# Peptides against a protein of PDB entry 7BDX: the designs that were tried, part 100

Target 1, 212 residues: chain A of PDB entry 7BDX
Amino acid sequence: EMGAAACTLLWGVSSSEEVVKAILGGDKALKFFSITGQTMESFVKSLDGDVQELDSDESQFVFALAGIVTNVAAIACGREFLVNSSRVLLDTILQLLGDLKPGQCTKLKVLMLMSLYNVSINLKGLKYISESPGFIPLLWWLLSDPDAEVCLHVLRLVQSVVLEPEVFSKSASEFRSSLPLQRILAMSKSRNPRLQTAAQELLEDLRTLEHN

## One batch from the design tools (peptide; made by RFdiffusion4, then SolubleMPNN)

Design b2_p14_4_s4 (from b2_p14_4, 8 letters changed)
Fold by OpenDDE base, seed 5:
Structure b2_p14_4_s4 (fold): chain B 212 residues (1-212), chain C 212 residues (1-212), chain A 14 residues (1-14)
Amino acid sequence: as target 1 above (212 residues)
Amino acid sequence: as target 1 above (212 residues)
Amino acid sequence: ISSGGLNDREPIPW
């Protein structure tokens, strides 16, 4: 209970850039993000099947941790910190996204995907995550999720790769050979307007890259 | 571990007035401070005798909570919040200060005394804590502590009572009849310069009140 | 001797 309450408050205040700077300016930041990764990993490993009590103190605690990481990654100095000093956390997030089944822990997947998207705003961050082993297969695995919000954040991350020539050129062959085009086309017809738009934009970007 | 790390970060950032305002502006503040009191009480009740592992995760967690309360109480809106909406926490702090033996949990006692001192900066806060049952006996109990920093913060709280005519007039008879004058005189000869000064100032204030 | 009331006391951050 108390840990979840404290982390929830820290999550709430971490929406401020000044608070993120204060977190990172302290000597406790490295330890905090190290334990964050371990805590998230332990939580995911404790999940027995597809059953999740979303309102449990443990779930709220892990959501707050993922929310803090997302808010830190939303700030330029936070992205630099994560990519320079907390790579193990990024590796853990990528691993946990692979370990979770389609439909499992939807809210946590969304928060982790948002954190990776925020990290991908920096070229150094995008290079790091996209060069991670199994990154492209992971994108397609995540895109199989039935949840529209998960799929939306996956498409945004895919778009981040496609729009960066230095990153896309390294993986273009693998990307094109494995692209779940039928799935993306289905999303472009979604009733969810955000998902529909994201899928349409990505399809336009991909068509532009085939003509060049 | 993770709870202690999160609370430690929240403590660190709570030194900012803007962060305190953000904590209090959220819908989670009441619950957080309610659980804070319960957590501190549970910790003190779990203490078997005088043995305390100061470096334990539990100790660090409770220190961080007490630090957050201190920092909230350092801000005007935080004092108003505590006195208006978290009186149970103030009552808990007063109770825990009575439950702890001389020399026991020194750092926690200091943090709790600092929070009460900060609350006492508001007349409403000072009235509330000074009208608490057993407050004057509690001050003398705490002044028996062998630790100079505990005694310093007790003297500062005593001075807050003495310097406020509306508060002091209500308890003047009890205060004078129970005043541990020999103990305060001994502190005025302390090798600790802060304790020496605080004891001298209080003795001067008391002498001034006897001549009026 | 302006008796510095409670209002002149500085809070202690920690």
Scores: peptide ipSAE 0.101, ipTM 0.803, DockQ to the pose 0.083
Fold by OpenDDE base, seed 2:
Structure b2_p14_4_s4 (fold): chain B 212 residues (1-212), chain C 212 residues (1-212), chain A 14 residues (1-14)
Amino acid sequence: as target 1 above (212 residues)
Amino acid sequence: as target 1 above (212 residues)
Amino acid sequence: ISSGGLNDREPIPW
């Protein structure tokens, strides 16, 4: 209970850049993010296929941790910290996104994807995550999720890769050969306007790259 | 582990007034401070006379919680919140200070005393804590502590009472009859300069009140 | 010796 409450407050205040700077300016940040990854991993491993109540203190705790990571990654110095000093956390997030089944822990997946998207705003971060083993298959696995918010944030991350020529060129062959085009086309016709727009934009970006 | 790390970060950032305002501006503050008091109480009850390692995650967790309360009480809106909405937490702090033996949990006592001192900056807070049952005996019990920092913060709280005529007049008889004058005189000769000064100032304030 | 009332007391952050 108390840990979840404390993390929830820390998450709430971490929306401030000044708070992110304060978190990272202390000597505790490295340890905190190390334990964060381990805690998230332990939680996902404990799910053993049973729907843990989304309202459990443990779920709220891990959700708050993922929220903190997202807020840190939203700030330039936070991205730099994560990419330079907390790569294991990024590796953990990628692993957990692979370990979670479609429809499982949707809220957590959304925050993890948002954190990866924020990290990908930095070219060094985008390079790091896109060069991770199985990154392209992971994106397609995540696009199989029934949740529109999960799919939205996957498409945004895919777009980050496609819009960076230096990154896209390295994986262009794998990307083109495995692209779930029918799935993306279905998303471009979604009733969810955010998902529809993101899928449409990605399809336009892909068409532009085929003509260049 | 993770709870202690999160609370430690929250404590570190709570030194900012903006962060205290953000903590209190959320819908989670009441629950957080309710659980805080309960967590501190549970920790003290678990000590069963054995010296829990000061470096334990549990000790660090409770220490960080007490630090957060202190930092909240350092801000005007935080004092107002504690005195209006979290009186049970103040009651818990007073109770725990009575339950802890001399020399036990010195660091925690210091932070709890600092939080009470900060609360006492607000006249409403000073009235509330000074009107608590056994408050005067509690001050003298705490002055029996061998730790100079504990004694220092007790003397500062005593001075807060003495310097407020509206509060002091209500307890002046009990205060004068039970005052550990020899103990305070011994502190005024302490090798600790902070303790020495605080004891000297209190003795001067008391002399001034005897002549008025 | 400015008899600083309660209002002149500096809070202690930690």
Scores: peptide ipSAE 0.099, ipTM 0.803, DockQ to the pose 0.064
Fold by OpenDDE base, seed 3:
Structure b2_p14_4_s4 (fold): chain B 212 residues (1-212), chain C 212 residues (1-212), chain A 14 residues (1-14)
Amino acid sequence: as target 1 above (212 residues)
Amino acid sequence: as target 1 above (212 residues)
Amino acid sequence: ISSGGLNDREPIPW
């Protein structure tokens, strides 16, 4: 309970750039982000196979942790810190996104995907996550999720790869051979306007890359 | 561990007035401060009679909580919030200061006394704590502590009472009858310059009140 | 030493 309350407050104030700088300028940031991944992993491992997102203080605690990571990654110095000093956390987030079944822990998936998207704004971050083993299969696994917000944030991450020639060229063969084109086409017809737009833009970007 | 890390970061950033305003402007502040007192109480109750301050993550967690309360109380809107919305926490801090033996949990005592001192800057806060049952006996109990920093912050709180005529007049008889004058005189001769100064100033203030 | 009223006391941030 108390940990969830403290993390929730820290999450709320971490939306400020100056607060992110204060967090990172302290001597405790490394320890915090080191334990964050372990705590998130322990939560996912405690889920009994098909258990949905728990409406609990434990869930709120883990959501707040993922939210803090997202807010830190939203700031340039925060991305630099995560990519340089907290790579194990990024590896853990990628692993947890793979461990979760479609429809499992949907809110946590969204927060983790938002954090990875924010990290991907830094070319060094995008390189790091895209060069992770199984990254392309992971994107397609996540894109099979029934949740529109999960799929939206996956499409945004896919677009980050597609729009960076240096990154896309390294995986272009695997990407083209495994691309769930029918799934993306189905999303471009979604009633969710955000998902529809993201899928349409990605399809346009992909067409542009096929002609170059 | 994770709770201690999160609370430590929240403590660090709560030194900013804007962060305190952000904490209090959220819908989670009441819950946080409600649980804070319970957590601090549970920690003190877990101490086996004569156990000193634990060099543990649990101790760090509770210190961070007390530090957050201190920093919130350092800001005008934070004092208003604590005195109006979190009185149970103030009651708990007063109780815990009474439950602890001389020399027990010295750092926690200092933090709690700093929080009460900051609350006492608001006349409504000073009234609230000084009108608490056993407040004057509690001050003298705490002033018997062998630690110079504990005694310093007690003297500062005593001075808060002495310098406010509206508050002092309500307890002046009890105060005069129970005042550990020899202890304060001994502190005015301390080798600790901060404690020495605080005791000298209080003795001067008391002399001024005897002549009026 | 002007006996500064309660109003002259600075909070202690920690």
Scores: peptide ipSAE 0.103, ipTM 0.803, DockQ to the pose 0.074
Fold by OpenDDE base, seed 1:
Structure b2_p14_4_s4 (fold): chain B 212 residues (1-212), chain C 212 residues (1-212), chain A 14 residues (1-14)
Amino acid sequence: as target 1 above (212 residues)
Amino acid sequence: as target 1 above (212 residues)
Amino acid sequence: ISSGGLNDREPIPW
């Protein structure tokens, strides 16, 4: 209970850039982000079979942790910190996104995907995550999710890859051969306006790349 | 471990007035400060007999909680929040200071005393804590501590009472009859310069009140 | 006392 309450407050205040700078300027940041990955991993491993009450203190704690990572990654110095000093956390987030089934832990998936998207704004971050083993298959695995918010954040992350020539060129062959085009086309007709827009923009970006 | 790490970060960033405002502006603040008191109380109750390793994650967690309360109380809106909305926490801090023996939990005592001192800067806060049952005996109990920092913060809290005529007048008879004058005089000769100064100033303030 | 950045306020003159 108390840990979840404290972490929830830390999440709330971490929306400020100045708070992110203060978190990262301390000698405790490295330890915090190291243990964050371990905690998130332990939570996901505990999900084997029992419908964990989404409203549990433990779930709230892990959601707050993922939210903090997202807010840190939203700031330039936070991206630099994560990519330089907390790569194990990024690897853990990628692994956990792979371990979760479609429809499982939707809120956590969204927060983790938002964190990765924010990291991908930095070219060094985008390079790092896109060069992770199985990254392209992971994107398609996640795009099979029934949740529109999960799919939205996957499409945004796919767009980050597609719009960066230096990154896209490395995986272009695998990307083109495995692209779930029919699924993206279906999303471009979604009743969810955010998902629809993201799918349309991605399809336009892909068409531009086929003509160049 | 993770809870202590998160709470330590929250403590560090709570030194900012803007962060305190952000903490208190949320709907989670009431719950957080309610559970804070319970957590601190549970920790002190667990001390019965075992030399708890001062460096334990649990100790660090409780120290961070007490530090957050201190930083919140240092800000005008934080004092107003504590005095209006978290009186149970203030009562808990007063109780825990009474439950601890001289020389026991020095670091926690210092943090709790600092929080009460900061609350006492608000006249409403000073009135509230000074009207608590056994407050004057509690000050003298704490002034028996062998630790100079504990004694320093007790003297500062005593000064807050003495310098406020509206508060001092209510307890002046009890205060004068129980004042450990010899102990304060001994502190005015301390090798600790901060303790020495605080004791000298208090003795001067007391002399001024005897002549008026 | 602490790496937590403790703030302590001086008494406000009334």
Scores: peptide ipSAE 0.034, ipTM 0.793, DockQ to the pose 0.085

Design b2_p14_5_s1 (from b2_p14_5, 5 letters changed)
Fold by OpenDDE base, seed 4:
Structure b2_p14_5_s1 (fold): chain B 212 residues (1-212), chain C 212 residues (1-212), chain A 14 residues (1-14)
Amino acid sequence: as target 1 above (212 residues)
Amino acid sequence: as target 1 above (212 residues)
Amino acid sequence: SLRDERMEDELRLP
């Protein structure tokens, strides 16, 4: 309980740029994010047997960790730090997103995807993530999730790739050959307005890129 | 390990007033400080059998908790919060300071004493702490510690009481009858300059009060 | 760039 409470508070205050800078300016940041990855991995590995209650202290703790990563990645210096000094954490996030089944740990998936999206604002971060093994198949795997918010944040990450010509050009062949167009079209008709908009924008961007 | 790391980061960033305000402005603060007290109590109770390594993750976690309380109490709104909404935590700190033997958990004692000192800056907080059962005997018990820093922070708390006529007048009879004058005089000759100064200042303040 | 114009970072609060 106490660990989850402390981590939740840290998550809350990490919404401030000054707090993120303070976290990263200390000598503890490297270790913290290293252990974060390990902890998240251990949590996900524990799910294959025990139906963890969504509201368990363990779950809340891991959500807070993912939230901290997200909020760190929301700041330029945080992105630089993660991309330069915590690549193993990024690798872990990508791996865990692949390990989780559709509908499993929705909240965690959303937070992890948000963190990756934020990292992707940095071109170096985008390059690192998009060049990870199996990245494009992972996106489509995640897009099969029944949760609208998971899908939304997948689409945002896809858009981040599509909007960067230097990165998209490297993946263009695989992207075009494996694009789940019917799924994205279905999402553009979603009752969820955010999902609908994200899907429509992505479709428009893809059309523009096909004509160039 | 992860809990200690998160709590240590939270401690570090809590040195900022803005962070303290953010912690207290959330809906989690009450629960956090409630659990903090329970966690600190559980830690101290565990010491009566196991020689906990000073550098254990558990120790670091509890130090971070005490550090957070200290830093919260360093801000006016934090003092108001603790005195108004977290009195059980203050009671716990006072109790634990009594339960720990001289030389035992020095770092924790220092942090707890610092938190009480910070709380004592608020007159309402000073009144609450000083009116706790056995407060004056507790001060003298703590002043028997072989650690100079423990003694320093005890003297600072004693001075906080002595410098407030409204509070000191209520305790004056007990204070005068139980004052470990020889111990304080010995501290005024300490090689530790901070301890020496604090003891000398307290002696001067006490002399001034005896002549009024 | 198109990314600079359209991408915005997101925070998540507990």
Scores: peptide ipSAE 0.183, ipTM 0.860, DockQ to the pose 0.084
Fold by OpenDDE base, seed 3:
Structure b2_p14_5_s1 (fold): chain B 212 residues (1-212), chain C 212 residues (1-212), chain A 14 residues (1-14)
Amino acid sequence: as target 1 above (212 residues)
Amino acid sequence: as target 1 above (212 residues)
Amino acid sequence: SLRDERMEDELRLP
């Protein structure tokens, strides 16, 4: 309970750039992000047995941790820190996204995907994430989720890859061969306006890349 | 472990007035401070059995919580919040200070005393604390501590009372009759310059009050 | 870059 409350407060204040700088400027940041990954992993591993109610203190704790990672990654220095000093956490997030089944832990997936998207703004971060083993299959696995918000953030991450020629060129063959085009087309017709727009933009960007 | 790390980070950033405002502006602050008191109390109660190493994750967690309370109380809006909305926490801190033996949990005592001192800057807070049952005996109990830093912060809290005539006049009889003058005189000769100064100032203030 | 023009970081609040 107390941990969840403290993490929630830390999450809330992490929206400030100055707070992120303060978090990162201390000698405790490395340890914090290391055990964050471990904690998130332990939580996901525990889901196979216990119906951890989405409203449990443990779930709120993990959501807050994922939120902190997201907000740290929303700041330039935070992105740089994560890519340079917390790669294990990035690996963990990628692994957890792969381990979760469609419809499982949607809120956590969204937060983790948002963090990856924010990290991907950093070219070094994008390269690191996209060069992760099984990254392309992971994207499609996540895009099979029935949740519109999960799919939205997957599409945004896909767009981040597509908009960087240096990264996209390396994976273009695998990307084109495995692209769930029908799924993306279906999303472009979604009643969810954000999902619809994201899917449409991605389709336009993909078409542009095929013609150049 | 993770909770301690998160709380430590929250403690660090709580030195900012803007962060304190952000903490207090949310709907989570009340719950946070409520369970903070409970957590601190549980920790102190556990000390009678287990030699909780001062370096344990649990101790660090509790130290961070006490530090957060101190830093919140260092800000005007934080003082007002604690006095208006978290009186139970203040009661808990007073209780814990009474339950701890001389030399026991010195670091925690210092943090709790600092928080009470900060709260005492608010006249409403000072009144509330000083009107707490057994407050004067508690001050002398704490002043019997062999730790110079504990004693320093006790003397500062005593001075906070003495410098407020409206508060001091209500307890002046009990204060004068129970004042450990020899102990304070001994502190005025301490090799610790901060303790020496605090004791000397208090003695001067007390002399002034006897002549007026 | 095209990415800089089109990508925006996102915050999430509790």
Scores: peptide ipSAE 0.188, ipTM 0.860, DockQ to the pose 0.084
Fold by OpenDDE base, seed 5:
Structure b2_p14_5_s1 (fold): chain B 212 residues (1-212), chain C 212 residues (1-212), chain A 14 residues (1-14)
Amino acid sequence: as target 1 above (212 residues)
Amino acid sequence: as target 1 above (212 residues)
Amino acid sequence: SLRDERMEDELRLP
């Protein structure tokens, strides 16, 4: 209980750039983010195939860890730190997103996807994530999720790739050949306005790239 | 391990006034400080009479908790919060300081004494602490500690009482009748310059009060 | 760049 409470407070205050700088300026950051990946992995591995998000201190603790990573990645120096010094954590997040089934651990998936999106704002981060083994299949696996918020954050990450010609050109063939176009078209008709808009914008961006 | 790492980071960033405001501005603070007291109490109760500070994740976690309380109490709004909304935590700190033997958990005692000193800067906090049952005997119990740093922070807390006539007048009789004058005089001859100075200043303050 | 203009970082609060 106490660990979850402390970690939740740390998550909340990590919304400040100055706090992120303070976290990273000390000699504790490397160890913290190393153990973060291990802890998240241990949690996901403890889940049975049909067990979703638990209303528990452990779930709250893992949510807070993912939230901290997200908020660190929301800051330029935090992105640079993660890309240079915590690549194992990025690998772990990608792995865990692949291990989770559609509808499983929805809140955690959203937080992890938000962290990857934030990292992808950094060109080095985008390159690292997009060149990860199985990245394109992972995007489509995640886009099969029934949850609109998961799908929204997948679409945002896809858009991050599409908007960067240097990165998109490397995977354009695989991307186009496996693109779940009908799924994205269905999302462009969603009752969720954020999902609808994200899907429409992505479709427009893809059409623009086909004509170039 | 992960809990101690997260709590240690939270301790570090709590050195900022803005972080303390962020911690207290949310709806998590009351729960956090409630569990903090319980966790510290559980740790101290788990110690055998001859067991001192453990080089463990649990010890580090409890040190971080005490450090957070200290840093919160270093800020005016944090003192007001502790005095108004976390009195149980103050009671717990006083209790734990009484339960610990001389030479036991030296680092933890220092952190707890620092927190009480910071709280005592607030007149409400000073009143609350000084009116606690057994407060005067507790000060002398703590002043019997062989550790110079423990004794230094006890002397500072004693000085906080002595410097406030409204508070000191209420306990002046008990204070004078039980004052370990020979111990304080010995400290005024310490090789530790901080302890020496604190003891000398306190003796000067006490002499001034005897002539008024 | 178009990417820099359209992408915004997101915070998540507890």
Scores: peptide ipSAE 0.186, ipTM 0.860, DockQ to the pose 0.085
Fold by OpenDDE base, seed 2:
Structure b2_p14_5_s1 (fold): chain B 212 residues (1-212), chain C 212 residues (1-212), chain A 14 residues (1-14)
Amino acid sequence: as target 1 above (212 residues)
Amino acid sequence: as target 1 above (212 residues)
Amino acid sequence: SLRDERMEDELRLP
């Protein structure tokens, strides 16, 4: 309980750029983010056995960790830190997103996707993530999620790749051949306005790239 | 490990007034400080059996909690919060300081004393602490500690009481009758310059009060 | 770039 409470407070205050800078300016940042990845991995591995209630202290703790990573990645210096000094954490997040089943751990999945999206704002971060083995299959695996918010953040990450010609050109063939077009088209007709908009924009961007 | 790491980061960033305000502005503050007291109490109660190494993750976690309380109490709104909404935590700190033996858990004891000192800057906080049953005997118990830093912070807390006439007048008789004068005089001759100064200042303040 | 114009970082609050 206490760990989750402390971590939740840290998550809340990490919305401040100054707090993120303070976290990163300390000699403890590297260790913290190393342990973060390990903790998240341990949690996800534990899900196959015990129905850990989403409302457990352990879940709250892991959500807070993912939230902190997200908020660190929301800042330029935080992105630089993650891409330079915490690549193992990024690898862990990618792995965990692959290990989770559709509909499993929605909140965690959303936070992890948000963190990857934020990292992808940095061109170096985008390159690193997109060059990860199995990245494109992972996107489509995640897009099979029944949760609209998960799908929304997948589409945002896909958009980040598509909008960078230097990155997209390297994977364009695989991307086109595997694109779940029917699924994305269905999302463009969603009642969820955010998902609808994201799907429509992505479809427009893809059409623009096909005509050029 | 992860809990201690997160709490240590929270402790570090709590040195900012803005961060303290953010912590207190959330709906989680009351619960957090309630759990804090319970966690600190559980830790101190565990010391009688297991030689928990001072360098354990558990110790580090509790130190960070005490550090957060100290930093919250270092700010006016934080003091007001503690005195109005977290009196149970203050009672716990007073109790734990009494439960610890001389030389036991020096770092924790220092942090707890610092938190009480910071609270005592608020007149309402000073009144609350000083009116606690056994407060004066507790001060002398703590002043028997062989650690100069513990003694320093005890003397600072004593000074806070002595410098407030409205508070001191209520306990002046008990204070004078129980004052470990020889111990304080010995501290005024300490090789530790901070302890030396604090003891000298207190002795001067006491002399001034005796002549008025 | 198109990314600079259209991508915005996101915070998540508890």
Scores: peptide ipSAE 0.193, ipTM 0.861, DockQ to the pose 0.084

